Peptides against a protein of PDB entry 3NZW. Designs and how they scored, part 283

Target 1, 212 residues: chain A of PDB entry 3NZW
Amino acid sequence: TTTLAFRFQGGIIVAVDSRATAGNWVASQTVKKVIEINPFLLGTMAGGAADCQFWETWLGSQCRLHELREKERISVAAASKILSNLVYQYKGAGLSMGTMICGYTRKEGPTIYYVDSDGTRLKGDIFCVGSGQTFAYGVLDSNYKWDLSVEDALYLGKRSILAAAHRDAYSGGSVNLYHVTEDGWIYHGNHDVGELFWKVKEEEGSFNNVIG
Target 2, 222 residues: chain B of PDB entry 3NZW
Amino acid sequence: QFNPYGDNGGTILGIAGEDFAVLAGDTRNITDYSINSRYEPKVFDCGDNIVMSANGFAADGDALVKRFKNSVKWYHFDHNDKKLSINSAARNIQHLLYGKRFFPYYVHTIIAGLDEDGKGAVYSFDPVGSYEREQCRAGGAAASLIMPFLDNQVNFKNQYEPGTNGKVKKPLKYLSVEEVIKLVRDSFTSATERHIQVGDGLEILIVTKDGVRKEFYELKRD

## One batch from the design tools (peptide; made by RFdiffusion4, then SolubleMPNN)

Design b2_p29_7_s2 (from b2_p29_7, 12 letters changed)
Fold by OpenDDE base, seed 2:
Structure b2_p29_7_s2 (fold): chain B 212 residues (1-212), chain C 222 residues (1-222), chain A 29 residues (1-29)
Amino acid sequence: as target 1 above (212 residues)
Amino acid sequence: as target 2 above (222 residues)
Amino acid sequence: MFIKVPPVKPVPQPDIPSSTPASNLLWEL
């Protein structure tokens, strides 16, 4: 898996691959590694598929209950804290989760929290999570600027996942791309890695390790 | 070391069509190198146009299917005989599986039916309840032999339009029920030739708006 | 307001050896 999220002047970009594996077996190429918790809040998934799906779906229910009780959307800080508290209670039970909670509230602005099954909870501007994270960071860190246009930021997110999909055997399938703004998240499509690779190679003159 | 799990072999396969879905399984049940039964059905009609199979350790599979059937019954009691949708069934099965997260059911679960729009649906589960809706899925002993075939013949992977120099993919299209049945039969006959845990019989459950029908075909019995 | 996460009773994890056959069937992301 490779997931990433970063803050920039235009909000948040979230990009993820879609491969699931069971050892050396490619279990699926079409997994949704982003949960749409509400129109303003996303969760990303890395690690155990069931652990992530189950608990992030549960988190969605808790976020909805908060909204109903408080008549206000939950903060990104509070949502991430609920998940962090939950996984901390299971510490040592063998949960495998590497998650990012990404969202926008009027109070916080665009916000990203990293939460993992070790109980780590970090607020930050840039995270890559999964087996391909180092490959994604290599592209992302080299091109990241706060002042990126929305178009350039979307491309950078997509391109970083593509780099990881190319080098990490456990990442691939497609890139799912999101832009989170004050008005909520916008889905920017599913991009098949096979088609995207050749397109990017031609347009950039990149991936010269592949002859074609 | 004591192993609480057995392996009863077998293979299952789901394919969604436009307005139908199929779930198929062989009828062989084994332990190690011994055939326990040549006809032990592992694909079940659970009501509400939902068919289910949980392949792997048969004791766990039977327990899971029984629990799900009971869940369907209680759903009707609690919700005035409301039909359980396939997506709600998938969520329910996730909870059944994840409820045993620390002593899992040793099974690969597949369900098939129609979604709320009347389109064919197949959902697959890992042993602890991750799930995905897919166009096709193979599970069990010969899944590794069948899935690549389904990728090519159902999802048209690695197929391109002639004369395009590999630049235009073959477009996705739904298959007819007859085409799907042919693919299922070819899959199981091929798997039977190469895997000792697959054979004897093939049972196919076909879900349409008119209900569930069953077809049976003989497989090699060696 | 601390939303009390209901105490998950520690289910005694059977020492399922990491080598349990089930591990090969688990989907990883």
Scores: peptide ipSAE 0.372, ipTM 0.773, DockQ to the pose 0.231; fails the geometry check
Fold by OpenDDE base, seed 5:
Structure b2_p29_7_s2 (fold): chain B 212 residues (1-212), chain C 222 residues (1-222), chain A 29 residues (1-29)
Amino acid sequence: as target 1 above (212 residues)
Amino acid sequence: as target 2 above (222 residues)
Amino acid sequence: MFIKVPPVKPVPQPDIPSSTPASNLLWEL
């Protein structure tokens, strides 16, 4: 898996691959590693597929209950805290989760929290999460600027996942791309890695380690 | 070291069509190299136009299917005989599986039915309840033999339009029920030839708006 | 202060005891 999220002047970019594996077996190439918790809040998945899917879905229910009780949307800080408190209660039980909670509230603005099954909860501007994270960071960190245009930021997110899909055997399938703003998240499509690789190689003159 | 799990072999296969879905399984049940039964059905009609199979350790599979059938029954009691939708069934099965997260059911679960729009639906589950809606899925002993074939023949992977020099992929389209049945039969006949845990019989459940029908075909009995 | 985003630890493969046949069936992301 490779997931990433970063803040920039235009909000948040979230990009993820879609491969699931069971050892050396490619279990799926089409897994949705982003949960749409609400129109303003996303969760990303890395680790055990069931652990992430189950608990992030549960988190969605808790976020909805908050809205019903408090008559306002839950903060990204509170949503991520609910998840972190839960996984911390299961510490040592063997949950496997590396998640990012990404969203917008009027109070917080665009916000990203990293939450993992070790009980770590971090607020930050840039995270890459999964087996391919180092490959994604290599591209992301080298090109990241706060002042990126929305178009350039979307491309950078997509391009960083592509780099990870190229080098990490456990990442691939497609890139799912999101842009989060004050108006909520916008889905920017599913990009097949096979097609995207050749397109990017041709347009950039990159990936010269592969002969066409 | 005590191993609480057995492996009863077998293979299952789900394919969704436009307005139908198919869930098929062989009828062989084995332990190690011994055939326990040549006809032990593992694909079940669970009501509400939902078919289910949980392949792997048969004791766990049977327990899971029984629990799901009971869940359907209770759903009717609690919701004035409302039909359980396939997506709600998938969520329920996730909870059944994840409820045993620390002592999993040793099964690959597939369900098939129609979604709320009347479109064919196949959902696949790992042993602890991650699930995905897919166009096709193979599970069990010969899944590694069949799944690549389904990728090619259902999802048209690695197929290109002739004369395009590999630039244009073959477009995705739904298969007819007849085409799906042919693919299922070819998959299981081929798997039977290459895997000792697959054979004897093939039971196919076809879900349409008119309900569930069952077809049976003989497989090699070696 | 460079918040070192801790490398997401390789999602610990659920230590489903590698010896449990179930480990080979678990989906990892």
Scores: peptide ipSAE 0.355, ipTM 0.753, DockQ to the pose 0.449; fails the geometry check
Fold by OpenDDE base, seed 3:
Structure b2_p29_7_s2 (fold): chain B 212 residues (1-212), chain C 222 residues (1-222), chain A 29 residues (1-29)
Amino acid sequence: as target 1 above (212 residues)
Amino acid sequence: as target 2 above (222 residues)
Amino acid sequence: MFIKVPPVKPVPQPDIPSSTPASNLLWEL
């Protein structure tokens, strides 16, 4: 898996691959590694598919309960804290989760929290999570600027996942791309890695290790 | 070391069509190299136009299917005989599986039915309850033999339009019931030739708006 | 009650060999 999220002047970009594996077996190429918790809040999934899918869905229910009780949307800080507290209670039980909680509230603005099954909870501007994270960071860190246009930021997110999909055997399938703003998240499509690779190679003159 | 799990072999296959879905399984039950039964059905009509199979350790599979059938019954009691939708069934099965997260059911679970729009639906599960809706899925012993074939024949992977120099992919389209049944039969026939845990018989459950139909075909008994 | 939630802590279970096919069936992301 490779997931990433970063803050920039235009909000948050979230980009993820879609491959699931079971050992050396490619279990799926079409897994949704982003959960849409609410129109303003996303969760990303890395690690155990069931652990992430189950608990992030549960988190969505907790976020909805908060909204019903408090008559306002839950903060990104509070949502991430709920998940963090939960996984901490399961510490040592063998949960495998590497997640980013990404969203917008009027109080916080665009916000990203990293939460993992070790009980780590980090607020930050840039995270890459998964087996391909280092490959994604190599591209992302080299090109990241706060002042990126929305278009450039979307491309950078997509391109960073593509780099990871190319080098990490456990990443691939497609890139799912999101832009989070004050008006909520916008889905920017599913980009097949096979088609995207050749397009990017031609347009950039990159990936010269592969003979066309 | 005590291993509480067995492996009863077999293979299952789900394919979703436009207005139908198919869930098929062989009828062989095996332990190690010994055939326990040549006719042990592993695909079940669970009511509400939902068919289910949980392939792997048969004891766990049977337990899971029984729990799901009970869940359907209770759903009717609690919700005034409301039909359980396939997506709600999938969520319920996730909770059944994940409820044993720390002592999993050793099974690959597939369900098939129609979604709320009347479109064919196949959901597949890992042993602990991750699930995905797909157009096709093979599970069990010969899944590694069949799944690539389904990728090619259902999802048209690596197929291109003739004369396009590999630039135009074959367009996705739904298959007819007859085409799906042919693919299922070819899949199981081929798997039987190459895998000792697959054979004897093939049971196919076809879900349409009119209900569940069953078809049976003989496989090699070697 | 439709939802059985897993226990907060693992229930004691027999040691399953890590090489058991079960681990090879779990989807990882």
Scores: peptide ipSAE 0.369, ipTM 0.770, DockQ to the pose 0.221; fails the geometry check
Fold by OpenDDE base, seed 1:
Structure b2_p29_7_s2 (fold): chain B 212 residues (1-212), chain C 222 residues (1-222), chain A 29 residues (1-29)
Amino acid sequence: as target 1 above (212 residues)
Amino acid sequence: as target 2 above (222 residues)
Amino acid sequence: MFIKVPPVKPVPQPDIPSSTPASNLLWEL
C-alpha cells in the first residue's frame, strides 16, 4: 500500500493506491483505501484491510453520533483521537492500522492526523503511509511547495503514488485522488496505474529505466 | 503445536452479470489427500435472493452460513419482513467475521445476488471481514488457477482492440447467463485437471429477479 | 508552530497471529 496526504494553500490532497495483497498473492487491484467519513472528513487505510475497514467505518458512526449530539461536525482532532484511543485499547492484540484522518473544519482549517495501531497520533502537513511510503516521499518532498496550485498539487499527489506503485510490489492498481477544501472533499477520479504510467512517461520523459 | 483449523479444499466462484449473478462451487470435500465426500454442497440459498459460500475449513464455513441464515431470519422479525439487500447482507457478514477477529473463521466467503437496482452483485470477504464488491471472484484451493482466467475473460484484462497496437482496451461488457455458465464450467473443468482438491461435481446457483435456480454438472472423479 | 511529525513507521504488518493458517488469506493494504 501507498497512501499520502499533504496540506497546501488550496487545502488537502489525498492520494492512495488500490492494491491489496495476501502474502505474494494480489488479492485485489480495486480496493477503496479511502473511507468517506462525512463530506468534510476522510480516512485512509494501510495495514490489515479488515481492521481498517471495520474501525474506520465504526469511526464514521462515532463521528455521526457526535454531530447528532453536539449539533456540530466533529473536529479532525477529536475524530483522530477517538480512533487513536480505540486502537490503544487494543494495543498488543495484533491490530494493524496505519491511517490518516484528513479534514477541513472552520475551527481548525485543513488538518491531517496520522494514527497507527501502536497508538501513535501525529499532526502534520505531509504524510506518506504504507510499504511504498519512501518512494512516494522521494517524489513528494522533491516537488512540494505550500504555494502549489490545485492542479499542480493534484498532479503531485497522483505522481507520487505512481512512483510508489512502480517501485513497490505491494502497491499498484489505480490511484484514487481527493481534494479537501472548506466546502468538503472532491473526488478526482480513479487513475489506472498502467495507463497513467505510460502517459506520465511520455509527457515528462520520466521512467527511462523502462523501455517503451 | 495444536492447529484448530482444518482445510477441506474445494473451490468457489462468483460472477455478476447485468441482471443476474452466479455462485458456483465444487462438491468435493477433502482432508489432506483423502476424499471425505464427493457430494457435499457448499453453496447455499440464504433467502432474499442471496446465495452464500464460505470455502476453506468446512466446520467454520457451515457455522458462518448458519449464523448468516439466522441473521436473515431475525432481520425479518425486527424489520417487518423487509427484504435484506445484498449490500446490507455484506455489512452483516463483515460483522459476523470481524466478531471473531482474534479467532477467525478460516474461510474465503463469497455472496451473490442482485443490488437494489436489480444489477448482479458479487461480494468477497477475507477471513476477518474485509469485503469488496466485484464482477467476479474465485476462492478456495484453485482460486490461483481460476482468478487470472476470470480477469481475462470477465474483466477483459490484457485484451485490446485489434489493429490499435495495444492502445485501445477491449471495452467492458456484461456477459450473458449462457456465457457465464460456460466460463464457470470451463473454469472448474480446467481446475479439476490441475488440482487434486477440486472435482466430483459442480453446483451452480443462478440468482435472477425470478429467484434462485440450481444447476448441477459432473466433474472428474479422480 | 508545526510540530515536526516523526517519520511514520511503516504500518505494522498485521501480525496475523503466526499460529493461524488464516494468515495467507488475510488481505493486507
Scores: peptide ipSAE 0.364, ipTM 0.756, DockQ to the pose 0.363; fails the geometry check

Design b2_p29_7_s3 (from b2_p29_7, 11 letters changed)
Fold by OpenDDE base, seed 5:
Structure b2_p29_7_s3 (fold): chain B 212 residues (1-212), chain C 222 residues (1-222), chain A 29 residues (1-29)
Amino acid sequence: as target 1 above (212 residues)
Amino acid sequence: as target 2 above (222 residues)
Amino acid sequence: MFIKVPPVKPVPQPDVPSSTPPSNWLWEL
């Protein structure tokens, strides 16, 4: 898995691959590693597929209950804290989760929290999470600027996942791309890695280690 | 170390069509190299136009299917005989599986039915309840033999339009029920030839708007 | 420290019956 999220002047970019594995077996190439918790809040998935799907879906329910009780949308800080508190209660039970909670509230602005099954909760501007995270960071860190245009930021997110999909055997399938703004998240499509790779190679003159 | 799990072998396969879905399984039940039964059905009509199979350790599979059938029953009691949708069934099965997260059911679960738009639906589950809706899935002993075949024949992987120099992929299209049944039969006959835990009989459940139809075919009994 | 999202490794409980399916059956992201 490779997931990433970063803040920039235009909000948040979230990009993820879609491969699931069971050992050396490619279990799926089409897994949705982003949960749409609400129109303003996303969760990303890395680690155990069931752990992530189950608890992030549960988180969505808790976020909805908050809205019903408090008559306002839950903060990204509070949503991430709910998840962090939960996984911390299961510490040592063998949960495997590496998640990012990404969203927008008027109070917080665009916000990203990293939450993992060790109980770590971090607020930050840039995170890559998964077995391919270092490959994604290599591209992302080299090209990241706060002042990126929305178009350039979307491309950078997509391109960083592509780099990870190319080098990490446990990442691949497709890139799912999101842009989070004050108006909510916008889905920017599913990009097959097989097609995207050749397109990017041709357009950039990159990936010269691969003979076309 | 005590191992509470057995492995009863067998293979299951789901394929979604446009307005139908198919879930098939062999009828062989085996322990190691000993055939326990040549006809032990493992694909079940669970009501509400949902078919289910949980392949692996048969005791766990049977327990899970019974729990799901009971869940359907209670859903009717609690919701004025409302039909359980396939997506709701998938969520329910996730909870059944994840409820045993720390002592999982040793099974690969597949369900098939129609979604709320009348389109064919196949959902597959890992032992602890991760799930995905797919066009096709093989599970069980011969899944590694069948799944690549399904990638090629259902999802048209690695197929290109002739004369395009490999630049234009074969377009995705739904298969007819006849084409799907042929693929299922070819899958299981081929799997039977290459895997000792697959054989004896093939039971296919076809879900349409008109209900569940069953078909049976003989497989090799070696 | 490589934030390895560890696979859902069953906590190896020594001397407890294997309560985890083989790793080749569990989906990992």
Scores: peptide ipSAE 0.348, ipTM 0.746, DockQ to the pose 0.338; fails the geometry check
Fold by OpenDDE base, seed 2:
Structure b2_p29_7_s3 (fold): chain B 212 residues (1-212), chain C 222 residues (1-222), chain A 29 residues (1-29)
Amino acid sequence: as target 1 above (212 residues)
Amino acid sequence: as target 2 above (222 residues)
Amino acid sequence: MFIKVPPVKPVPQPDVPSSTPPSNWLWEL
């Protein structure tokens, strides 16, 4: 898996691959690694598929309960804290989760929290999470600027996942791309890695380790 | 060291069509190198136009299917005989599986039916309850032999339009029930030739708006 | 700050106690 999220002047970009593996077996190429908790809040998935899917779905229910009780949307800080507290209760039980909680509230603005099954909870501007994270960071860190245009930021997110899909055997399938703004998240499509690779190679003159 | 799990072999396969879905399984049950049964059905009609199979350790599979059937019954009691949708069934099965997260059911689960729009649906599960809706899925002993074939023949992977120099992919289209049945039969026939844990018989459950139909075909008995 | 997200490399699953299914059946992301 490779997931990433970063803050920039235009909000948050979230980009993820879609491959699931079981050992050396490619279990799926079409897994949804982003949960749409509400129109303003996303969760990303890395690690055990069932652990992530089950508990992030549970988190969605807790966020909805908060909204019903408090008559306001939950903060990104509070949502991430709920998940962090939960996984901490299971510490040592063998849960495997690497998640980012990304969203926008009027109080916080665009916000990203990293939460993992070790109980780590971090607020930050840039995270790459998964087996391909180092490959994604290589591209993302080299090109990241706060002042990126929305178009350039979307491309950078997509391109970083593509780099990881190319080098990480456990990442691939497609890129799912999101832009989070004050008006909520916008889905920017599913991009097949095979088609995207050749397109990017031609347009950039990149990936010269592959003979076309 | 005591191993609480067995492996009863076999293979299952789900394919979704436009207005139908198919779930198929062989009828061989094995332990090690011994055939326990040549006809032990492992694909079940669970009501509400939902068919289910949980392949792997048969004791766990049977337990899971029984629990799900019971869940369907209770859903009707609690919700005034409301039909359980396939997506709700998938969520329920996730909870059944994940409820044993620390001593899992040793099974690969597939369900098939129609979604709320009348479109064919197949859901597959790992042993602890991760699930995905797909157009096709193979599970069990010969899954590694069949799944690549389904990628090519159902999802048209690695197929391109002639004369396009590999630039235009073959367009996705739904298969007819007859085409799907042919693919299922070819899949199991091929798997039987190459895997000792697959054979004897093939039972296919076809879900349509008119209900569940069963078909049976002989496989090699060697 | 290199948040060492442990590479979700298939950590050679520690000999998962015999009470868990083989790792090759569990989906990983």
Scores: peptide ipSAE 0.360, ipTM 0.754, DockQ to the pose 0.419; fails the geometry check
Fold by OpenDDE base, seed 4:
Structure b2_p29_7_s3 (fold): chain B 212 residues (1-212), chain C 222 residues (1-222), chain A 29 residues (1-29)
Amino acid sequence: as target 1 above (212 residues)
Amino acid sequence: as target 2 above (222 residues)
Amino acid sequence: MFIKVPPVKPVPQPDVPSSTPPSNWLWEL
């Protein structure tokens, strides 16, 4: 898996691959590694597929209950804390989760929290999570600027996942791309890695380690 | 060390069509190298036009299917005989599986039916309840032999339009029920030739708007 | 709608053989 999220002047970009593996077996190329918790809040998945899918779906229910009880959308800080508290209660039980909770509230603005099954909870501007994270960071860190246009930021997110899909055997399939703004998240499509790779190679003159 | 799990072998396969879905399984049940039964059905009609198979350790599979059937029963009691949708069934099965997250059911689960729009649906589950809706899925002993074939023949992977120099993919299209049955039969006959845990018989459950139909075919009895 | 209840924590058990299915059956992301 390779997931990433970063803040920039235009909000948050979230980009993820879609490969699931079971050892050396490619279990799926089409897994949804982003949960749409509400129109303003996203969760990303890395680690155990069932652990992430089950508990992030549960988190969505808790966020909805908060909205019903408090008559206000849950903050990104509170949503991420609910998940963090839960996984911390299961510490040592063998949960495997590397998650990012990304969203926008009027109180917080665009916000990203990293939450993992070790009990770590971090607020930050840039995270890459998964087996391909270092490959994604290599591209993302080299090109990241706060002042990126929305178009350039979307491309950078997509391009960073593509780099990870190219080098990490456990990442691939497609890139799912999101842009989070004050008006909520916008889905920017599913991009097949095979087609995207050749397009990017031709347009950039990159990936010269592969003969076309 | 005591191993609480067995492996009863077998293989299952789901394929979704436009207005139908198919779930198929061989009828061989084994332990190690011994054939326990040449006809032990592992694909079940669970009601509400939902068919289910949980392949791997048969005791766990039977327990899971029984729990799901009971869940359907209680859903009817609690909701005035409302039909359980395939997506709701998938969510329920996730909870059944994940409820045993720390002592999992040793099974690969597949369900098939029609979605709320009348389109064919196949859902697959790992042992602890991750799930995905797909057009096709193979599970069990010969899944690794069959799944790549399904990628090529159902999802048209690595197929291109003639004369395009590999630049245009073969367009996705739904397969007819007859085409799907042919693919299922070819998959299982091929798997039987290369895997000792697959054989004896093939039972195919076809779900349409008119209900569940069963077909049976002989496989090699080696 | 089905009630979503989280699983309970396993009770501490003595060293028993791994009751976890092989990793090649579990989907990882």
Scores: peptide ipSAE 0.378, ipTM 0.772, DockQ to the pose 0.212; fails the geometry check
Fold by OpenDDE base, seed 1:
Structure b2_p29_7_s3 (fold): chain B 212 residues (1-212), chain C 222 residues (1-222), chain A 29 residues (1-29)
Amino acid sequence: as target 1 above (212 residues)
Amino acid sequence: as target 2 above (222 residues)
Amino acid sequence: MFIKVPPVKPVPQPDVPSSTPPSNWLWEL
């Protein structure tokens, strides 16, 4: 898996691959590694598929209950804290989760929290999470600027996942791309890695280690 | 050292069509290399036009199917005989599986039916309840032999339009029920030739708007 | 500060009996 999220002047970019594995077996190429918790809040999935899918769906229910009780959308800080508290209760039980909770509230602005099954909860501007994270960071860190245009930021997110999909055997399938603003998240499509690779190679003159 | 799990072998296969779905399984039940039964059905009609199979350790599979059937019954009691949708069934099965997250059911679960729009639906589950809706899935002993074949023949993976120099993919299209049944039969006959835990008989449950029908075919009894 | 998360890789199947199914059955992301 490779997931990433970063803050920039235009909000948040979230990009993820879609491969699931079971040992050396490619279990699926089409897994949704982003949970749409509400129109303003996303969760990303890395680690155990069932652990992530179950608990992030549960988190969605908790966020909805908050909205019903408080008559206000939950903050990104509070949503991430609920998940962090939950996984900490299961510390040592064998949960495997590496997640980012990404959202936009009027109070917080664009916000990203990293949460893992070890109980780590971190606020930050840039995170890459998964077996391909180092490959994604290589591209993302070298091109990241706060002042990126929305178009350039979307491309950078997509391009970083592509780099990881190319080098990490556990990442691949497609890139799912999101842009989060004050008005909510916008889905920017599913990009097949096979097609995207050749397009990017031609347009950039990159990936010269592969002969087309 | 105590091992709470067995492995009863077998293979299951689901394929979704446009307005139908199929779930198929062989009828062989084994322990190691010993055939326990040549006819032990593992694909079940659960009501509400939902068919289910949980392949792996048969004791766990049977327990899971019974729990799901009971869940369907209680759903009717609690919701004025409302039909359980296939997507709601999938969510329910996730909770059944994940409820045993720390002592999982040793099974690969597949369900098949029609979605709320009348389109064929197949959902597959890992042992702890991760799930995905797919056009096709193989599970069990010969899944590694069958799944690549399904990728090629159902999802047309690695197929391109002639004369396009590999630039234009073969377009996705739904298969007819006859084409799907043929693919299922070819898959299981091929798997039987190459895997000792697959054989004896093939039972196919076909879900349409008119209900569930069953077909049975003999497999090699080696 | 970039906090590196350990790589999420499939756990090898143990050679000994376990109270859990083998890891090669569990989907990992």
Scores: peptide ipSAE 0.350, ipTM 0.744, DockQ to the pose 0.461; fails the geometry check

